# Peptides against a protein of PDB entry 6RGO: the designs that were tried, part 89

Target 1, 392 residues: chain A of PDB entry 6RGO
Amino acid sequence: MALKLLGFNQDATCFSVISSNKGVTIYNCDPFGKCFELEKSTSNDEELDFLVEMLFSTSLIAVVDKTIGASKRKKLKIVNTKRKATICELTFPHEIMDVIMNRKIICVVLKSDQIFVYDISCMKLLRTIDVRGEKLKSTSKFRNSEAVGDIGVRVSLSTDNNSILCYSSYSKSDKENAPLNDIVVFDALKCIQINVLPAVHQSNIVCIACSPDGMLMATASEKGTIIRVFKTIDTENDEPILVNEFRRGSRPSRISEMKFNHDNTLLACVGESDTIHIFALPVTTTEADANEDDTLQQSSHSLSSSINGLQYISKGLANRFGKIIVSKIPTQSQQRHVAYIKIPENAKYRIGFPKDTTNTIHICGEDGNYLVYSIPRNEVGPCTLVKSNTFD

## One batch from the design tools (peptide; aimed at target 1 R103)

Design b2_p26_8_s4 (made by RFdiffusion4, then SolubleMPNN; its pose is not in this set)
Fold by OpenDDE base, seed 5:
Structure b2_p26_8_s4 (fold): chain B 392 residues (1-392), chain A 26 residues (1-26)
Amino acid sequence: as target 1 above (392 residues)
Amino acid sequence: DKKLKEYKEELEKARKELEELEKKRK
């Protein structure tokens, strides 16, 4: 059967899939098993396409039917899975591209490059963010709607109650084809822009991950060779703080998903490559409880590749050209993965970090495999398979 | 609005479910 992965929920306790024959299925991770099914409404051999966003492991999901009909693609349904009942329905002016939620906020991304921010408690619209409206002030030419295939506004939302929203925006370059290479950091509860990270990559951003607490974000471009990790709120001399720069590989390969673990010590990435990469983040020791005693010289050969700070190269012409973030890190001294998982070539996988086990990663494939891996802490190497299950 | 009342009641059930799930992990 053809499976399409929708992904894990916020805490990797469930994942959702589309089965061509059945419709949407939600699986519980532990104990492993099918917990919900949304039956296919049509007998037609049409390729099923859905967006499903879960509210953790609760009976509440957001669903968009993208299979057929322009009306359905514009319709968000809030469904109670236990009742199999639609409890709320919203209709948008444009096709829904993405839906993300936490305990407080639901964000709906439209094909119009608009982000609708709702208070989940009452489904009241808090803000409409118009990512194009910011661009149209600089460039009058609408991108021809046809070539806007896979390049749209990307979003990530913190899983905590702070509800930090990171989204890709158009660079302020006078070029007709301004890339989606800026990041905006937005407080979704207060509806305030917190920060803007200009030109974090040379090309469009195709993947964003926000940390669970909203304090970190990871970005990848269409090239997928370099991942950058930034602080979301803090700035140094009015410039974005680059925490880490990771090299996924030398060959271009799309990154489809990135995730932080719950303590911000690991970043995982998956995409079109045969390898899931896991990177270690520096532990921000809060300076406070440095009690003196334990002289354990852990010779952590921290490959302190001195992350020589990001340079903004202003091209010296007079106008408000967006600063470009240029890595000072030589290509050879870029941090590599600390752990990896080999996956089948061309298999689409999704990743999730469970809350209770910071050294464990959940993965699922369109091959029907749900796998749990242990991540090595002290050595660079492969992850160890702990549990495997299959699904149809 | 009756629909908004029904929605709020369903959301409050989902919040209680979440609190119970978070308590079982401690």
Scores: peptide ipSAE 0.478, ipTM 0.922, DockQ to the pose 0.796
OpenDDE base, seeds 1, 2, 3, 4: peptide ipSAE 0.417, 0.395, 0.416, 0.459; ipTM 0.905, 0.896, 0.904, 0.917

## One batch from the design tools (peptide; aimed at target 1 R103 K355)

Design b2_p27_3 (made by RFdiffusion4)
Pose (drawn by RFdiffusion4):
Structure b2_p27_3 (pose): chain A 327 residues (1-135, 151-284, 335-392), chain P 27 residues (1-27)
Amino acid sequence: MALKLLGFNQDATCFSVISSNKGVTIYNCDPFGKCFELEKSTSNDEELDFLVEMLFSTSLIAVVDKTIGASKRKKLKIVNTKRKATICELTFPHEIMDVIMNRKIICVVLKSDQIFVYDISCMKLLRTIDVRGEKIGVRVSLSTDNNSILCYSSYSKSDKENAPLNDIVVFDALKCIQINVLPAVHQSNIVCIACSPDGMLMATASEKGTIIRVFKTIDTENDEPILVNEFRRGSRPSRISEMKFNHDNTLLACVGESDTIHIFALPVTQRHVAYIKIPENAKYRIGFPKDTTNTIHICGEDGNYLVYSIPRNEVGPCTLVKSNTFD
Amino acid sequence: EEEEEMEEFQELYEEAEEEIEEEEEEL
C-alpha cells in the first residue's frame, strides 16, 4: 500500500513517515537525509505503526505501537536515535490516540479522553484530566515554546439533551491551572485544533460549518473570550485534518480533504491569502520553520516533499522552490 | 534497575536541551 501516516515536527526540521514496507523512517529538511530508520518489527503486510511525535531536532523520540494489537494500546517507548535503545516504557490503561511533546511537558491522549500530563525531566505524572469522566474523538493541541499551554475540546452542558458536543478549554500545563473555558464555539463537532507556538493563539475546526475561528488564549478578558477573526471556507464544506501557526503568528496554514491548501494571514500586527494546489485523493501534512516567514514545508503521502514560497502582497498561489522525493 | 534507567533518561534530556540551545544560538 501507499506510504501512509505522516507525522510532522514542531520546528519543521524533519518529518516522520511510516514506510509501508518496513519500520519507520525520519528524514531531514536541510540538508535532506535519512535521519533515523527503525528496524523490522513486523509480522504481516498492512499492519501499521500509528503514533510518532518527536522533539525539535534531537535524539528523543516518542514511539507507540507496531503490532495491530499485541502491544499497542498500552505502550509508550522513549528511544535515543543515535544508540537505538529504549529508556522508559510507560503503560496506560487505554488506547493512545495522540502524543504531543514540547521542551518541558509531555502529553499523552487516550481513547477514553484521558490526558496524562508529565514533567519530562522526571516523568512524574502532573495531572490526570478526566474529560469524558466529567460530561469522533477529542482533539488536543499544545504550544511549542516554554510556558507550554494545553488546549483541548470538552463537552458542553447539554449532555442530557444529546450525547455529543464540543466547547474549548484553555489549560496551563506548566502549573496545572485551568486558565479559560470557552463556550460552544460551533454548532457541530470539533475535528482539529491548532495552538500557536508562543501559546497566545488558537484555531478551531468544525465538521459542518467548515469555518475556522481564532480566539485569544490567555491574555483574553476574563469576562468573555475574545474572537480574533474568521476565514472563508471556499466553495465547498470540507473536513480539515491539521492546521499550523507561523512563528510570528501572522500566517495560518490549513489542510484537509480538499483540492487546495489555504493560507490565512493575521491582523495581529482576510477571507483567503495564499492557495497551494494539491492532488485530490492524497493526503498531506504542513509545517514551516523558524528561519524565515516566506517558506512553507510540505509533506505528502505520494512520496514528494516540497518547499513553497509565500507571496506577501499578492493573492496569488504559492511558488515552488525546492523539492525531493521519499523512500 | 529503575534508578539506572531514570538516570540515563535525565542525562539524555540534558543533552537534548543543550543541543536545542546551541541551535537557537545559531539562529

Design b2_p27_3_s1 (made by RFdiffusion4, then SolubleMPNN; from b2_p27_3, 15 letters changed)
Fold by OpenDDE base, seed 5:
Structure b2_p27_3_s1 (fold): chain B 392 residues (1-392), chain A 27 residues (1-27)
Amino acid sequence: as target 1 above (392 residues)
Amino acid sequence: DEKKKLEEFKKEYEEAQKLLEEREKKL
């Protein structure tokens, strides 16, 4: 049977899959087992496509049936999994491309590059963000519908109550084909734009991850060779703060998902390559309890955090098009992974970090494997397999 | 009908929030 992975929930306690014959299945991670099934409404051998976003481990899920018909692809259903009942239904003017949620907010991304922001407590629309809105006044040419599949607005939402929304936006360049290489940081509760990170990559952004607290953001372009980590809120001299630049690999490969762990010490990435990469982030020691004593000279091999700051050389030429030249960090100063997991090249995998264990990662594959790995702390190397389960 | 569905939704959301808060108190 063909499996399609939908992914983990916010705390990696559940994951969802599409089975060609069964429809949507949700698995619990511990104890491992099926916790919900949404039966296929049609007997046809049509390729099933769904969006499913879970509200953590609750009985509430958001579901979009993308399989067939323009009407279904425009409908968001909120389902109670215990009652097997639709409790809310919303209809949008365009096809739904993505749905993300936390405890407070639902964001719905449309094929029109609109983001609808809802207060989940009452399903009230708080804001419609039009990512094209400034440019569409000039070029009424909808990108031809066929090439639109891979190049859309990407979003990530903090899993906390601060509800920091990061989304990709079009560069202000007058080029007809301006890339989606800007990031906007948005307070989804207050409906205020907090920050704009211009030209964070040279090409379209295809993957974004927000940290659980919303303080960090990771970005990857269609090349997937470099991952950049920025502060979301803080700026230095009105410029974006680059915290880290990681090298995933030398060969181009799409990154499909990135996740921070719950304490912002690790960033994992997965995609079309045979390897999940895990990167260490610098621990921001809050200055507080520098108590004096214990001189244990553990030879911290200083992973030389050469924070070669990306000097955004704002060439102060007063021409209206501020070309922020992202200075390339020298290839020698790019950090590598601290840990890795080997996966089958032909199987799509998804990743999640459990809340309770900062050095554990959950992964699941379209090969039907659910795997739990321990991440090494003091050495660069492979992760250790702790638990394995299979699903169908 | 829509008002009743919205009240049912609000109740289920509040039950879901309580369950999340109870889990966080046990961690």
Scores: peptide ipSAE 0.350, ipTM 0.864, DockQ to the pose 0.780
OpenDDE base, seeds 1, 2, 3, 4: peptide ipSAE 0.269, 0.266, 0.320, 0.355; ipTM 0.726, 0.728, 0.852, 0.870; seed 4 fails the geometry check

Design b2_p27_3_s2 (made by RFdiffusion4, then SolubleMPNN; from b2_p27_3, 14 letters changed)
Fold by OpenDDE base, seed 4:
Structure b2_p27_3_s2 (fold): chain B 392 residues (1-392), chain A 27 residues (1-27)
Amino acid sequence: as target 1 above (392 residues)
Amino acid sequence: EKEKKEKEFQEELKKAREELEEYEKSL
């Protein structure tokens, strides 16, 4: 059966899939089993396409049917899964590309490069963000949708109540073909722009992850060779703070998803490669008052390589030809993965970090595998498979 | 009719919040 993965919810307690024969199915991770099924409305062998975003493990989901024609692709339904009832329906001017939510906010990304921000408590529109801004006046050319890997606005939302929204934006270059290589950090509750990170990559950003607390953001470009981690809110001398630069690989490969674990100690990435990579983030030891007491010498050789080097991403000097020279971050600071998972070639996988176990990762594949891995902390190496289930 | 749907939505959202609070207390 052809499966299409929709992904995990915010805390990796559930995941959603499209089955060509059944429609949308939501699985619970523990105990493993079906929680909800949205039956296929049409007997036609049409390729099913949906967006499904869950409010954690609750009965509340946002659903977009993308299967049938341009009209349904503009409709967001809020559904109670226990009642199988649509409780709200919104219609947008353009096709819905993405939907993300937390306890407070729902964001709807349109093909027009607009982000609609709603208060989930009353479905009130708080803000419409136009990412194209004034450039919309000239280029009425909708990007032809047929290009494999539609370069659109990417978004990520913090899973906490602070509701930090990170989104990709067009560089201020006068070129018609400006890359989506800027990041905007936005307080979705207050509707305030907090920060702008210019030219974080040389090419379009294709993946963004916000940390659960909204304090960190990871970015990857179309090349997918380098992942950069920034502070979202904090700046140093009005410049963006680069926390980490990770090397996924030497060969270009698209990253489809990245996620932080709950305590911001790990970043995972998945995509077109045969490998899920897991990177360790430096624990910012907040100097909590070292009150002197108990001597438990657990010699966890934390590879606290104190990378004391705050690598200033020096403002990319626009060279004489308007090329933003992203200053070469010294390649010496590029960290590799600390852990990995091998996945089948050409299998699409999604990743999730459960809240309760910072050393565990959930993965699911279009091959019908749901897998739970333990992440090694003391050694660089493969993750250990702890649990496996199959779904159809 | 719109007011009835809005009230129904608020009641369903309240239940989803109660479900979330129960889940968060179980962790």
Scores: peptide ipSAE 0.310, ipTM 0.852, DockQ to the pose 0.680
OpenDDE base, seeds 1, 2, 3, 5: peptide ipSAE 0.279, 0.279, 0.284, 0.138; ipTM 0.837, 0.839, 0.839, 0.776

Design b2_p27_3_s3 (made by RFdiffusion4, then SolubleMPNN; from b2_p27_3, 15 letters changed)
Fold by OpenDDE base, seed 2:
Structure b2_p27_3_s3 (fold): chain B 392 residues (1-392), chain A 27 residues (1-27)
Amino acid sequence: as target 1 above (392 residues)
Amino acid sequence: ESKKKEEEFKKLLEEAKKKLEELEKKL
């Protein structure tokens, strides 16, 4: 059977798949099993295409049927899975490209490079972000939409209630075909722009991940060789803070998904490569107030040696044109993965981090495998398979 | 009709949130 993965929910308690024979199926991760099925409405052997976003382990899903007809691709259905009932339906002026949500916000990305931000509690429109309209009114040459390049606005939303939205924006170049290589950080609740990170890559951004708390953001370009991690809100001298630069590989390979774990200590990435890479983030010791007493000498075993290469390259060379060039970490100080998972070649995988186990990763494949791996803490190496299940 | 759907939506969302909070308290 042809499976198409839609991905994990926010806490990796469930994942969604399209089965050509059954329609949309949602699996629970623990205990493993089907928790919802959306039956195929049409007997036609047409390739099923859907967007499905689930609100954690709740009975609330957002669904877009992309299978047939330009009209369906513009409709968002909010469905209660327990009641098998459509709660509301929204129609957009353009095709829906992506849908993301948390406990507060739904964001709908359109093919027009518009982001519609809704209050989930009442489905009230809070903001329309026009990512094209923020370009200076230079020449209205619509990129002929016939350039098949899957280069659109990318978005990621914090899973917390702060609702930090990160999205790719077009650089302020007067050039026809300006790349989507800027990032905007947006407070989706207050409807304010918090930060702008200019030219974070040389080419279009194709993958973004926001941390669960919205304090960090990871970005990857079309090349997928380097992943950059930034602070979202904090700035140093009004400049963006580059926290990490990770090297996935030397060969170009598209990254399809990235995720932080729940404590911001790990970043995982997956894509067209045979390898899921897991990177360690430096633990920002927030100086918790040193209240006095308890002497527990937990032996600080020295993972100290490999982290010394984070020279804070604070001094962005302001090039003559006032463009903040994100200081590139020297290639020799680029961090490698701390852990990895080998996956079948040509199998599309999705990743998720469960909330309760910071060193566990959930993965699922279009090969019908759901796998749980343990991530090594103190050594660089392969992840250990803990649990496996199959689905159809 | 629209107000009834909005109230039913709010009720369904609050039922879903309560169930999530009850699950998060059992872990």
Scores: peptide ipSAE 0.225, ipTM 0.780, DockQ to the pose 0.729
OpenDDE base, seeds 1, 3, 4, 5: peptide ipSAE 0.117, 0.140, 0.124, 0.129; ipTM 0.719, 0.718, 0.723, 0.739

Design b2_p27_3_s4 (made by RFdiffusion4, then SolubleMPNN; from b2_p27_3, 13 letters changed)
Fold by OpenDDE base, seed 4:
Structure b2_p27_3_s4 (fold): chain B 392 residues (1-392), chain A 27 residues (1-27)
Amino acid sequence: as target 1 above (392 residues)
Amino acid sequence: DEEKKLEEFKKELEKAREEIEEREKKL
């Protein structure tokens, strides 16, 4: 059966899939099993396409049916899964490309490069962000959306109540084909732009992850060779703070998803490669008052390579030819993965971090595998498979 | 009709928030 993965919810307690024969199915991770099924409305062998965003493990889901012609691709339904009832319906001027939510906010990304931000408590529109309109204000020409294929505005939302929204924006270049290589950090509740990170990659950003608390952001470009981690809110001398630069690989490969774990100690990435990579983030030891007491010398050789070097991404000097020179972060600071998972070639996988365990990762594949891995903390190496289930 | 649907939505969202909070208290 052809499966299409929709992904995990915010706390990796559920995941959603499209089955060609059944429609949308939501699985619970523990205990493993079907929680909800949205039956196929059409008897036709049409390829099913849906967006489904879950509100954690609750009975509330946002659904977009993308299977049928352009009119339905503009409708967002909020469905109560226990009642099998549509409790809210919104219609947008353009096709819905993505839907993300937390306990406070729902964001709807359109093919028009617009982001609609709603207060979920009353479904009130708080803001329409026009990423193209922001580009026009900078005298930069529009990229024709049709010619860009799969390159659109990318978004990520913090899973906390602070509701930090990170989105890709067009660079302020006079070039007609300006890349989506800027990041805007936005307070979705207050509707305020907090920060702008210019030219974080040389090419379009294709993947963004916000940390659960909204304090960190990871970015990857079309090349997918380098992942950069930034602070979202904090700046140093009005410049973006680069926390980490990770090397996924030497060969270009698209990253489809990245996620932080709940304590911001790990970043995972998945995509077109045969490998899920897991990177360790430096634990900012807040100097909590070292009150002197208990001597438990657990010699966890944390590979706290104290990268004391705050690597300033010096403002990309536009050279004489209008090339944004992203200052070459010294290749010496590029960290590799600390852990990995091998996945089948050409299998699409999605990732999730459970809230209860910071050293566990959930993955699911279009091959029908739901897998739970333990992440090694003391050694660089493969993750250990802990649980496996199959779904159809 | 729309107001009644919105009030139904608010009640369902409140229950969903309670379900989230109850789960967080068990972690």
Scores: peptide ipSAE 0.343, ipTM 0.875, DockQ to the pose 0.780
OpenDDE base, seeds 1, 2, 3, 5: peptide ipSAE 0.332, 0.313, 0.330, 0.315; ipTM 0.869, 0.863, 0.872, 0.868

Design b2_p27_4 (made by RFdiffusion4)
Pose (drawn by RFdiffusion4):
Structure b2_p27_4 (pose): chain A 327 residues (1-135, 151-284, 335-392), chain P 27 residues (1-27)
Amino acid sequence: MALKLLGFNQDATCFSVISSNKGVTIYNCDPFGKCFELEKSTSNDEELDFLVEMLFSTSLIAVVDKTIGASKRKKLKIVNTKRKATICELTFPHEIMDVIMNRKIICVVLKSDQIFVYDISCMKLLRTIDVRGEKIGVRVSLSTDNNSILCYSSYSKSDKENAPLNDIVVFDALKCIQINVLPAVHQSNIVCIACSPDGMLMATASEKGTIIRVFKTIDTENDEPILVNEFRRGSRPSRISEMKFNHDNTLLACVGESDTIHIFALPVTQRHVAYIKIPENAKYRIGFPKDTTNTIHICGEDGNYLVYSIPRNEVGPCTLVKSNTFD
Amino acid sequence: EEEEETEEEREEAEELAEEIIEKLEEE
């Protein structure tokens, strides 16, 4: 089958790719190279490694499952790339759905909507967050820098009226203190959530409305959450998969089950800005590094890696700059 | 200048990752 299940780095330095053949490879961007290659851990052809989230550019990797079910739901391994050794092997009562890391805090998301928060220096569990214990699946996002700030979608106070709903809660994982609770920002479920690297901004995706809403995170007034801007969906409602924020928080990238990738600018310092054509029934992931604000890195399941430029004052499409091919 | 600052930050991140790995190995 195709080389599916791409994962993207925080710092846009490299990307995680599950080669359907054997193991998982991690490439670099500059210079492009085979950075890390996981050995054989397979027994059938279509069984897939699912979840890999990594540090910036380091040797520290978070790896989850290999087998379809033998040791998948209840595993987390911490591996150094230079020596291929497992350090800590944590076990969890449910199936892992997503793992997000940063320099201070490691988050593990379970299928039962439990979020385990760890101080990464000693792996002490800071707090267990019973989201489904209070009231598709929960989408979680996190800031990259320090003062790492956690964002998760929570159910509303209409669980008696109906089963599924999605509001937003802002949480400071550093001090384990809930900062702001946002109301039902959508009339539908929440599909994907992106938080700014500095933790000041947040994006929301709806399945039905397909309109991205941006709210201030922490400095927002206590009385009411402050809405920043909204972005035109285009000609057709489409499911969104992954969104990213620029380092200066002027740009927002959007990708999904669509022909095109949309680029939204920010009035921090309207409907559409930059659009990147994409093959229809193939899936991609997004990133952009800290070095420049004009370059956008693109990861594709077709086997191509592309680097596009952004037009600052033109509403035109992006310009391709560099490209390379996968394995 | 900005590229140099980014390289310094990457080096500091690598050093910090090594220290975390050492501490976990000690345990």

Design b2_p27_4_s1 (made by RFdiffusion4, then SolubleMPNN; from b2_p27_4, 13 letters changed)
Fold by OpenDDE base, seed 2:
Structure b2_p27_4_s1 (fold): chain B 392 residues (1-392), chain A 27 residues (1-27)
Amino acid sequence: as target 1 above (392 residues)
Amino acid sequence: SRKEELEKERKKLIEEAEKIEKKLEEE
């Protein structure tokens, strides 16, 4: 059967798929099995397309029917999966491109490059962010909306209650064709812009991941060769802090998804390549827990030495035009993956990190495989398959 | 245990979702 993956929920306890024959199916990861099925309402042989965002492992989901020809592409439905009932329906002026949520906030991204921020508890609009509106104040020419390009506003939301929203924005260039290569960091609860990271890539940003706590953000461009990790809130001398620069590969390849684990020690990426890459992040020891006396485990010093070479190049090279160039970490200091998973060529995979373990990753494929891998701690190498299940 | 804490968090999330659902059904 043709499967289309929608992805994992925030804690990787469930994943969602579109089955051509059945419609939307949600699987539970442990114990593995179907937990919800939304039957196809239409008998038409049209390729089904949906957005489904689940609130963790609850009965609450947001659903958008994106099927071609459907007048429903502008409608967000909030559905109770236990009752199979629509609780709330919102209609937007433009097609819905993305929906993200946490325990507090729903963000709806429109084809108009608008982000609607809602309080989930009452579906009240907190903010409309117009990503084009800032550009239009500088350049009167609307790009004809017919630039059908897969390049739109990208968003990521922290899974915690802090509700840090990271989104791509247009660079402040007088060029009609300014790239989506700026990042805005936004407090979605307070409706305040916290930070702006200018020109984080040379081309459009196509993938963003926010850490669960909202303190880190990863970005990738259309090239997908370099992943950059920034602090979201913290600045040094009013400049963005680049924490890491990772090299995924030498060849251009689109990254479709990135995820942090729950303790911000790992970043995984997946896309059009035959390889899921897992990168180690430096553990910022917050000085706070220095008090407890536990003397014993001296021994595992050895692997720390190779990570120490990331000099924080905090010095933004101010170009002659006062633009903060995010200092390119020298190609020699670009970190590689610490672990990897080989996946079938041309198979689309999605990734998720469970909360119960720091060194386990969940993956699922359009090939009908749900796989659990163990990530090596003390060596660079392949992940070990721990569990496998199939779905249809 | 961490598993019991996660299950308590999950129960709390379900109860919060049920409260959200109830409020959205009443509006």
Scores: peptide ipSAE 0.416, ipTM 0.903, DockQ to the pose 0.753
OpenDDE base, seeds 1, 3, 4, 5: peptide ipSAE 0.339, 0.328, 0.334, 0.300; ipTM 0.859, 0.853, 0.856, 0.838

Design b2_p27_4_s2 (made by RFdiffusion4, then SolubleMPNN; from b2_p27_4, 15 letters changed)
Fold by OpenDDE base, seed 5:
Structure b2_p27_4_s2 (fold): chain B 392 residues (1-392), chain A 27 residues (1-27)
Amino acid sequence: as target 1 above (392 residues)
Amino acid sequence: SNLKKIEEERKKLREEAEKIEEKLLEK
């Protein structure tokens, strides 16, 4: 059967998949098993496409039927999985491209480059963000709507209550072809823009991950060779703080998903390559508890290459228009993965970090494999397979 | 234990989801 992965929920306790013959299925990770199935409403041999966003391990999901020819591509349904009932239905002016949620907020991304922000508790619209409207104020030329292929507005939302929304925006370029290479950081609860990170890549941003607490953000461009990690809120001299620059590889390869673990110590990435990469983040020692005198000279030869704080070297010619050009960090200063998982070539995989263990990663493939790996702590190497299950 | 805290958070999320459902069905 052809499987299409939708992904893990916010805490990697469940994942969702589309089966061509059955429709949407949700699996529980532990104990492993099918917990919900949404039956296919149509007998047609049409390729099923859905968006499914879970509210953690609760009975509430947001569902969009994106199947070609379906009038439903503009409809968001809130469904109770236990009752198999639609609780709420919203209709949008344009096709829904993405849906993301936490315990407070639902964000709906439209093909119009609009983001609708809702209070989940009552489905009240809090804000409509118009990413094109902001661009049109800067550039008088409408892009012809047709050539917006696979490059749309990307979003990520913190899984906490702070509800930090990161989204890709168009650079302030006089070029008709301005890339989606800016990032806006937005407080989705207060509906306030917190920060703008200009030109974080040279090409369109295709993947964004917000940390669970909303304090960090990872970004990847269409090239997928370099991942950048920024602070979301803090700035240094009104410039974005680049915390890390990771090298995934030398060959271009699309990154489809990135995730932080729950303590912001690891960043995983997956995409079109045969390898899931896991990167170590510097432990932000909160200065507060440094008073415990424990002289344990554990000479952990952590190859903490002292990444002297990668100052955002704005070799920006401060042109009158405030164009900050992110200088490329020298390739020698780019960190590599600390761990990896080999996956089948051309298999689409999704990733999730559980809350109960900081050194475990959940992965699932369109090959029907659900796999749990242990991440090595002290050495660069392969992850160890701990558990495997199959699904269809 | 960390597991107890996680289960209490999951319980709270289920109770929040039930309240969301109730309030959405009243509309």
Scores: peptide ipSAE 0.595, ipTM 0.946, DockQ to the pose 0.770
OpenDDE base, seeds 1, 2, 3, 4: peptide ipSAE 0.572, 0.563, 0.565, 0.555; ipTM 0.940, 0.938, 0.938, 0.935

